# Peptides against a protein of PDB entry 3KDP: the designs that were tried, part 192

Target 1, 230 residues: chain A of PDB entry 3KDP
Amino acid sequence: PFLIFIIANIPLPLGTVTILCIDLGTDMVPAISLAYEQAESDIMKRQPRNPKTDKLVNEQLISMAYGQIGMIQALGGFFTYFVILAENGFLPIHLLGLRVNWDDRWINDVEDSYGQQWTYEQRKIVEFTCHTPFFVTIVVVQWADLVICKTRRNSVFQQGMKNKILIFGLFEETALAAFLSYCPGMGVALRMYPLKPTWWFCAFPYSLLIFVYDEVRKLIIRRRPGGWVE

## One batch from the design tools (peptide; made by RFdiffusion4, then SolubleMPNN)

Design b2_p26_3_s1 (from b2_p26_3, 20 letters changed)
Fold by OpenDDE base, seed 3:
Structure b2_p26_3_s1 (fold): chain B 230 residues (1-230), chain A 26 residues (1-26)
Amino acid sequence: as target 1 above (230 residues)
Amino acid sequence: EAKELEELGLSIYKKARELGLKIVNE
């Protein structure tokens, strides 16, 4: 999100501090919980493979898979960002290159796509209104990501939800998201304004997309053991 | 509206944490 902000010169979709809260606050407990996950049923039945050749391939495939999931997460966040800005009069095409004028506190007549002039304060309110739903979108998508990371080959339906620590991590992540989104003072401290609860549901299609994507991937792996998708 | 959302958010936070702890302790 921050890289796209810099490259495209659009208004900041997600604050730096909020990104740190995602990386250090929401992801830490779930990530640690994966260390306590029960071994996948098929892993312990495998014979050792060549560690030199197979490790490199597996690391590349894992990195690609996480990269793809991360891209879907970012797309979900940006979708929410563009919807909110469009509802406030800023069409996506108009946002390109707008950052310079957007962030200039001395310019109080920035025009939207419809010719409406926006003061600096008004622009910042709209910007900060985007931060919270972007963050929430990431959290909701992370639910699916955490669930699919339980296994490499088996479906979630086969492996099951046996890790109580992971379950706790999901609730803690959700609780933290609610706290950061709705606690008084977060608008000043973290530039996160409260959002309507209905916006939480806007991220669900993206979570479902990741879930379906991973289930299809795992299905292919099960049908073609030793394939490049593994 | 903002105040109502804050109260709702805090309620959700408390409930989510309570449920999480309950599941872990069972």
Scores: peptide ipSAE 0.027, ipTM 0.552, DockQ to the pose 0.742
Fold by OpenDDE base, seed 4:
Structure b2_p26_3_s1 (fold): chain B 230 residues (1-230), chain A 26 residues (1-26)
Amino acid sequence: as target 1 above (230 residues)
Amino acid sequence: EAKELEELGLSIYKKARELGLKIVNE
């Protein structure tokens, strides 16, 4: 998010402090929970075909999968960001290069895509309104990521939700998201203004996309053992 | 509206925390 902010010169979609909260807060408990996940029976029973090459290939594929999931997460966040700004009169194309004027507190007549002038205070309200849903979108997408990461080959339907610690991690992540989104003072402290409950659902298509992606990947692995996807 | 959202958010936070703890303790 921050890189796109710099490269595209758009209003900041997500604050740096909020990013730190994701890295240190939302990801930590889930990551620990995955360490307690019961070993996938298929992985434990399957001997490596080639211990030297298969390990390297698997590590590369895992890294690629996580990278792809991360890209989907980022896209989801940006989608939410652009939708909210568009609903407030700022179309995505208009946001390109707008940062300089957007962040200038002395410019109180920044025009939106429809010719409406926005004061600095109004712009900051909209900006900080976007921070929360961006963050929440990431969290909601992470639900899917966490659920799928407990298996390498088996479907989520086969492995089930037996890890109570993982389930707890999902609730803690959600609770933290609610805290950061709605706790008094978060608008000042973290530049996160309260979010309408309806915006929690904007990330669901992306969560579904991740689920579908992973299930298809796992299905290919199961049907084509030793394939390039494994 | 902001106050209502804050109250709602806090309620969600509390419920999520309680449910999470309940699941772990069962």
Scores: peptide ipSAE 0.031, ipTM 0.562, DockQ to the pose 0.697
Fold by OpenDDE base, seed 5:
Structure b2_p26_3_s1 (fold): chain B 230 residues (1-230), chain A 26 residues (1-26)
Amino acid sequence: as target 1 above (230 residues)
Amino acid sequence: EAKELEELGLSIYKKARELGLKIVNE
């Protein structure tokens, strides 16, 4: 997100506070929950592995898969960002190169895509209004990520939702997202303005996409054991 | 509108936390 901000010179889509909330608040509990995950049903059925070659290949393939999932997460966040700005009159193409004028507090006549002028205060309100939905989008996408991380090969339907700590993690990160989004004073303290509850649904297509992607990946692995998709 | 959203958000937070704790304790 930060790299795109620099390269495209667009208004800041995700603040440092929101990044920290993701890294420390929403990712830690899920990561810990994975330590308590039940073994995959097929783990005892696996053929003996060559400890030197198979481990390295598996780690590389997993890293690539998680990298792809991370890209989908970022796309989900940016989608939400662009939708909010478009609803406020700023089309994506108009945002390119706009950052310099956007962040200048002495420019109070920044035009949107429809010729409407925006004061500095108005621009900052809409910018900070994007931060919360971006964060919430990441949380909703992380629901799928957390669920798919339970297994490497088995479908979620086969493994089930037996890890109570993982389930708690889902509720905890959701509760934290709600707290940060709606608690009084968060707009001033964290620059996270409240969002309409409907924005929680904006991420659902991306959450579903990740889920489908992983299920298809796992299906291919099951049909082609030892393939490059594992 | 902002106050209504805050109240709604806090309600969601409380419910989510309660449900999470309930699931863990069962």
Scores: peptide ipSAE 0.030, ipTM 0.557, DockQ to the pose 0.693
Fold by OpenDDE base, seed 1:
Structure b2_p26_3_s1 (fold): chain B 230 residues (1-230), chain A 26 residues (1-26)
Amino acid sequence: as target 1 above (230 residues)
Amino acid sequence: EAKELEELGLSIYKKARELGLKIVNE
């Protein structure tokens, strides 16, 4: 997200504080919850053909899969960001190169895509309003990520949601997201202004996409044992 | 509007936490 911000010179979609909230807040409990997940029999009982090479290959494949998931997460965040800004009069094309003027406190007449002038304060409110749903989008997408991390090969429907700690992690992550999104003073303290509840749903297509992606991946693994997708 | 959203968010937070704790304790 930050790289796109730099390259495209758009208003900052995800602030540093928000990133820290993701890394330290929303990721910790889910990560701990995964540590208590029951080992999938297929993962632990398979003897590697070559302990050195097969381990490296598997680690690379896992890293690639999670890299792809991370890209989908970022896309989801940016989608939500662009939707919110568009609803506030800033179309995506108009945002390109706008950062310099956007961040200048002395320019109080930045025009949106419809010719409406925005003061610095108004722009920052909209910007910080975008930070929250970007964060929430990541959390919602992480629901799918957390669920798919529960198993490597088995479908979620086969393995089920037996880990109570994992379920708690999902709720705690969601609760934290709600807290950070709506708690008084978060706009000033964390640059996270409250968002309309409807914005939570903007992430759902991407959450579903990750879920479907992983289910398809796992299906391929089950149907083609020893394939590169494993 | 912001205050209403804050109250709503806090309500959601509390409910989510309570539900999570309930699930763990069952």
Scores: peptide ipSAE 0.032, ipTM 0.576, DockQ to the pose 0.730

Design b2_p26_3_s2 (from b2_p26_3, 20 letters changed)
Fold by OpenDDE base, seed 5:
Structure b2_p26_3_s2 (fold): chain B 230 residues (1-230), chain A 26 residues (1-26)
Amino acid sequence: as target 1 above (230 residues)
Amino acid sequence: EDKELFEKGLKIYEEALKKGKEILEE
């Protein structure tokens, strides 16, 4: 998100503090839960034929999968960001290169895509209105990510939701998202304004996309053991 | 509007915490 902010010169879609909340608050417990997850039967039964190469390959494949999932998460967040700004009169094309004027406190007549002038304060309100739904979108997408990451090869439906720590992690991150979204003072403290509850549902298609993507990936791996898609 | 959103958020938060606690006690 931050890199796109710099490259595209768009208004900041997500605050740094919010990113820290994701990394430390929402991802930590689920990540720990994976350490306590019982190893898949296929992982336990298959001795690596070549311990050195097979371990390295597995690490690379996991890294690629996480990279792809992370990209889908980012796309989901940016989609939410652009939708909110478009609803407020700023079309995506108009946002390109607008950052310099957007962040200038002395410019109070920045025009939107429809010629409406926006004061600095008004612009910042809209910007901060985007932070919360961006965060919530990431959390909702992470639900699917965490569920799929507990398995490498097996379908989620085959392994089930037996890890109590993982389930707790999902509730914890959801609770944190609700707290940050609706607690008074978050607009000032974290630059996160209250979110309409309807925005929680906007992330569901992306969660489904990640889930489907991973199930397809795992299916391919099961059908073609040793392929590049691990 | 802000009050209504806050109340809805608190309800979601409380429900999530309650369910989380129940799962841990199981």
Scores: peptide ipSAE 0.028, ipTM 0.390, DockQ to the pose 0.654
Fold by OpenDDE base, seed 2:
Structure b2_p26_3_s2 (fold): chain B 230 residues (1-230), chain A 26 residues (1-26)
Amino acid sequence: as target 1 above (230 residues)
Amino acid sequence: EDKELFEKGLKIYEEALKKGKEILEE
């Protein structure tokens, strides 16, 4: 998220505290869950051929899984960010390079894509309105990612929801998302305004698409072991 | 409206915590 912010020079979609909450709060239990489940499903079922190569493969698999999850989560968050800003008159193309004027408190006539002028206060309200939905979208996408990343090769339907740590992680991150979204003072402390319940569903189509895509990928891997899709 | 949103969010939070605790105790 921060790299995209620098490269695209767009309004900041997430506060620094929300980034820390993602890195330290929402990802910790899911990460532990995935580490245990991947070890059990992919490593333990295969006879260790070479302990050195198998350990290296495991570390690479875990690293790739975390990297992919992080990228997918970021994409989901940015999708919600762009939807909210578009609904408020700022099309994605118009946001490119807008950060300089957006953050300038002395500019009170920033025009949206439709020629409407926005004061600094109005712009900051819209920016902070994006923070909570962005975070919630990451959590909702993470539900799908955790389910699909249980195994690299096995379908979710084959392995099921037997990992209690994973299930606990899903509820913990959901509870955290609800706390950050609705607890009084979060608008001031974290710059996260209360979220309308409808925004919880904004990420669901995206989560479904990721789920379908990853199941198709897993099907291809099962049919073509050792292919370039791995 | 803010009060209603808070109450809804609090309910979701409490339900998620309850279910999480139940899963850990099983």
Scores: peptide ipSAE 0.027, ipTM 0.440, DockQ to the pose 0.637
Fold by OpenDDE base, seed 4:
Structure b2_p26_3_s2 (fold): chain B 230 residues (1-230), chain A 26 residues (1-26)
Amino acid sequence: as target 1 above (230 residues)
Amino acid sequence: EDKELFEKGLKIYEEALKKGKEILEE
């Protein structure tokens, strides 16, 4: 998100503090959960045939999968960002290169796609309004990631809700999202304005996309055992 | 409207915390 912000010179979609909250808050428990599941699976897995090569391949595959999921997460976040800005009169094409004027406090006549002029204060309100739903979108997509990670190793039906750490992670992420979205002062402290509950649903299509992607991946793995997609 | 949203968010937060505690106690 921050890289696209720099490259495209668009208004900042997500604050740095919010990014830190995602990295430290929402990803930590899932990472721990996955580490425990890996440890459990490694205990249950037959001795790796070649521990060095199999570990490297598995790490690469996991890294690629997380990279792909991360791209889908970013797309989901940006979709939500663009939807909010479009609803406020700023179409995606108009946002390209707009940052310089957007962040200039002395320019109070920045025009949207419909010719409406926006003051600096109004623009910042809209910008900060985008931060919360971007964050929430990432959290909702992370729910899907956690569920997928659970299902990658064992069928959802076989593992059920046995991974208490995973479930705890889901609730922690949700609690953190609610806290950051609705706690008084977050608009000032974190540049995160309160989120309308309807925006939580904007991430659902992307969660579904992740599920579809993972199922397709699993199908490919099942059809081509030993392929690069394992 | 902001108050209602805040109350709703607070409720979600409290419910999530409650469920989190329940999971930890099981």
Scores: peptide ipSAE 0.029, ipTM 0.468, DockQ to the pose 0.604
Fold by OpenDDE base, seed 1:
Structure b2_p26_3_s2 (fold): chain B 230 residues (1-230), chain A 26 residues (1-26)
Amino acid sequence: as target 1 above (230 residues)
Amino acid sequence: EDKELFEKGLKIYEEALKKGKEILEE
């Protein structure tokens, strides 16, 4: 998200504090749970002939999977961001390069795609309105990841206990999302304004996309055992 | 409207915490 912000020079889709909350609060528990699950699944499938190389390969696979999931999560967040801004009159193309004028307090006549002028305060309200949906989108996408991991485990009946950590992580993420989205003062403290419940559904297409992506990945792995996707 | 959203959010938060505790106790 931050890289796209720098490259595209768009209004900030996610605040720095919100990014920290995602990285430290939401992503950590799922990442740990996934790392433990994959480590156990790989340890059970391969007698460690060379524990150092097998551990390295597993860590690489986990890191690649996490990186890919993180990219899809970011795409989902950006989609929600662009939808909200488009509904407020800012088309995606118009947002390119707008950051400089967007953040300038002295420019109170920034035009949207329809020629409507936006004051600095109005722009910041819209920006902060995007932060919460972006965060919530990531959480909803993480739910899909959990469901995918659970379905992977349903093929491996014995790993039921680690599912509890993953489920706990989901509830923690959801609780954190609800807290950040609805707690009074978060708009001022974290620049996260309350989210209408309807915006939770904007993430569902991306949750479905992750589900389809993982199923396709599984199909590719099944058809090409030993391929790069393992 | 903000109050209603806040109340809904709190309910979701409380339910999530409750379920989280249940999972930890199981």
Scores: peptide ipSAE 0.034, ipTM 0.450, DockQ to the pose 0.612

Design b2_p26_3_s3 (from b2_p26_3, 21 letters changed)
Fold by OpenDDE base, seed 5:
Structure b2_p26_3_s3 (fold): chain B 230 residues (1-230), chain A 26 residues (1-26)
Amino acid sequence: as target 1 above (230 residues)
Amino acid sequence: KEEELRRLGEKIYEEARKKGLKIVEE
């Protein structure tokens, strides 16, 4: 997100607080999943022909899969960001290169895609309104990970433990998202303005995308055991 | 509690909207 912000010179899509919350919160679910998948690979009784190499390969494959999921999550966040800004008159093309004028406190007549003028305060409100839904989108997309875990043909016991930890993690993330989204003063204190509850549903297509991605991945793995898509 | 929080959020959102958010009809 930060790289796109710099490269495209668009208004900041994700605040520092939201970044911290993602890094400390939402990223726990993938990390826990990775740890459990690694543990499952270690428990899988087939002595790898080469334990050191096979373990490293599995770790890389798992990391790649979660990396791809993370990319889809980021795309979902950006989609939500662009939709919100478009609904407020700023089409994606218009946002390119706009950051300099957007962040200038002395420019109070920045035009949107429809010729409407925006004060600095108005621009910052809409910007900070995007920070929360970006985070919320990530959280909602993480719900797909729970579904993915449920669809795995792992041992019921291991899957159950993983699901409990995931559910707990998702609950914490969701509670945090709700707190940051709706608690009074968050806009002033953390620059996270409140979000309409309907925006929680904007991430659902991407949750579905992750689900489809995982099913396709599983299908490929089943057809090509030992492939790079694991 | 969730509904109350939702209602509070909507209220705060509407207040923020009145302060600076513009909705453009596409």
Scores: peptide ipSAE 0.015, ipTM 0.387, DockQ to the pose 0.078
Fold by OpenDDE base, seed 4:
Structure b2_p26_3_s3 (fold): chain B 230 residues (1-230), chain A 26 residues (1-26)
Amino acid sequence: as target 1 above (230 residues)
Amino acid sequence: KEEELRRLGEKIYEEARKKGLKIVEE
């Protein structure tokens, strides 16, 4: 998100502090879940394979898959960001290069896509209104990540949700999202304003996309037992 | 400058909070 902010010169979609909160708070449990997935993968590798080369290949494939999921996650956040700004009169194309004027407190007549002029204060309200939904979108997408991390090979529908780590992760991320979204002072401290309930659902299509992606991946693995994809 | 930004942030937050609470209650 920050890289896109710098390259495209768009208004900041998510503050650096909130990004750190994601890294330190929400990513810990997924990392643990991934470690269990890797352990399951190691058990599956006991089939007649070259253990040295195949282990490395499998780790690379897993890392690549979760890297792709991370990209989908980021896209989900940006989708929410662009939707909010568009609803407030700023179309995505208009945001390109707008950061310089957007962040200038002395410019109080920045025009939106429809010719409406925005004061610095008004712009900052809209900007900070985007931060919380972006963060929550990331959390909701990570719910899907946690669920798919339960198993390496089997479908989520086959294994169910009996993993205690998964349950803990879902709870922790949801609690953190609620805290950052609704606790007094978070708007000032973290530039995270209270979230409208409707925005919790904005990420669901991307969660579904991740589920579909992972189920397809696992289906390929199951159909090609002993293949390099395992 | 920092104090001005703090005051602005507080004002914005309170407005957003009021709107947010209203929406949650609806």
Scores: peptide ipSAE 0.015, ipTM 0.373, DockQ to the pose 0.038
Fold by OpenDDE base, seed 3:
Structure b2_p26_3_s3 (fold): chain B 230 residues (1-230), chain A 26 residues (1-26)
Amino acid sequence: as target 1 above (230 residues)
Amino acid sequence: KEEELRRLGEKIYEEARKKGLKIVEE
């Protein structure tokens, strides 16, 4: 998300706290999962043939998997971001390069895509209005990922503890999202304004698309075992 | 600084409400 912000020079889609929460959540869940997997492997008395190399390979595989999930989540967040800004008169094309003028406190006549002038304060309201829904969207997309993981037949029994950790992590993120969205003072403290429940559903079409994509992928894998789609 | 941030937040919220943004009413 932050990379797109820098590359496109668009208004900031999410606050620093949200970024930190995503990064911490994305890093902690794999680390805990790895720790439990190692503990489970030790209990099962399966000596890894090369513990150092196998650990490195597993860490790389997990990091890549979570990296991909994180990118998909970011895309969902950006979808919500663009929807909110478009509803407020800023089409995606108009946002490109707008950050310089957007963040300038002395420019009070920034025009939207329809010629409406926006003061600095008004722009910041719209920007901060995006922060909470962006985070919420990421959490909702994570729910979809959880459902997708549960539908993976072969690993459900081996990943029992991993699933519990994942569910717990998602619960914590959801609770955090609710706290940041609706707790009084969070708009001032963290620049995350409370959103109506309808914004929680903004991510659902995207989550559905991800689910459909994964189901199609699974169907292809089932029909062509050993294909490149695995 | 805290009071200034509070005032800014209130102003932002009021402006968002006036523009019909889908925010929760305080």
Scores: peptide ipSAE 0.012, ipTM 0.347, DockQ to the pose 0.032
Fold by OpenDDE base, seed 2:
Structure b2_p26_3_s3 (fold): chain B 230 residues (1-230), chain A 26 residues (1-26)
Amino acid sequence: as target 1 above (230 residues)
Amino acid sequence: KEEELRRLGEKIYEEARKKGLKIVEE
């Protein structure tokens, strides 16, 4: 998120403290659950070929899974960010390069995509309005990602929901999201304002898309082992 | 500047609370 903010020069989609909460609070249990489940399903059930190569494969699988999950989560968050800003009159193309004027408190006539002028205060309202939905979207996308990333090759329907640690992680991150979204003072402390319940569903179409994509990917891997898609 | 931003944030938060959980739709 921070890198995209710098590269695209868009308004800040997520506060730094909230990013830290994601890194330290939400990712730990899911990452552990995925590491154990991948080890059990993809490595431990395979006949040992070469202990050196198998260890390297394990480390690569864990690293790739973590990196992919983080990337997909960020994409989901940015999706929700762009939806909210578009609903408020700022189309994605218009946001490119807008940061300089957006963050300037002395400019009170920043135009949106439809020619409406926005004061600094109004811009900060809509900016901070994105923080909670962005975080919630990451959690919702993570529900799908955790289910998808149980195995690299096996379908979700084949692996099932047997990992108790994963289930616990899903509840924990959901509870954290609810706490950060609705606990009094979070708007002041973390710039996370209360979120209407309907926005929890904003990421669901995106989660469905990545779920379908991953199932198709896994199907291709099963049919064409050793392909470039793996 | 930080204090001003803090006050602005508090104001925005209180206004959002008055509007209930509908901050995103406005």
Scores: peptide ipSAE 0.020, ipTM 0.503, DockQ to the pose 0.033

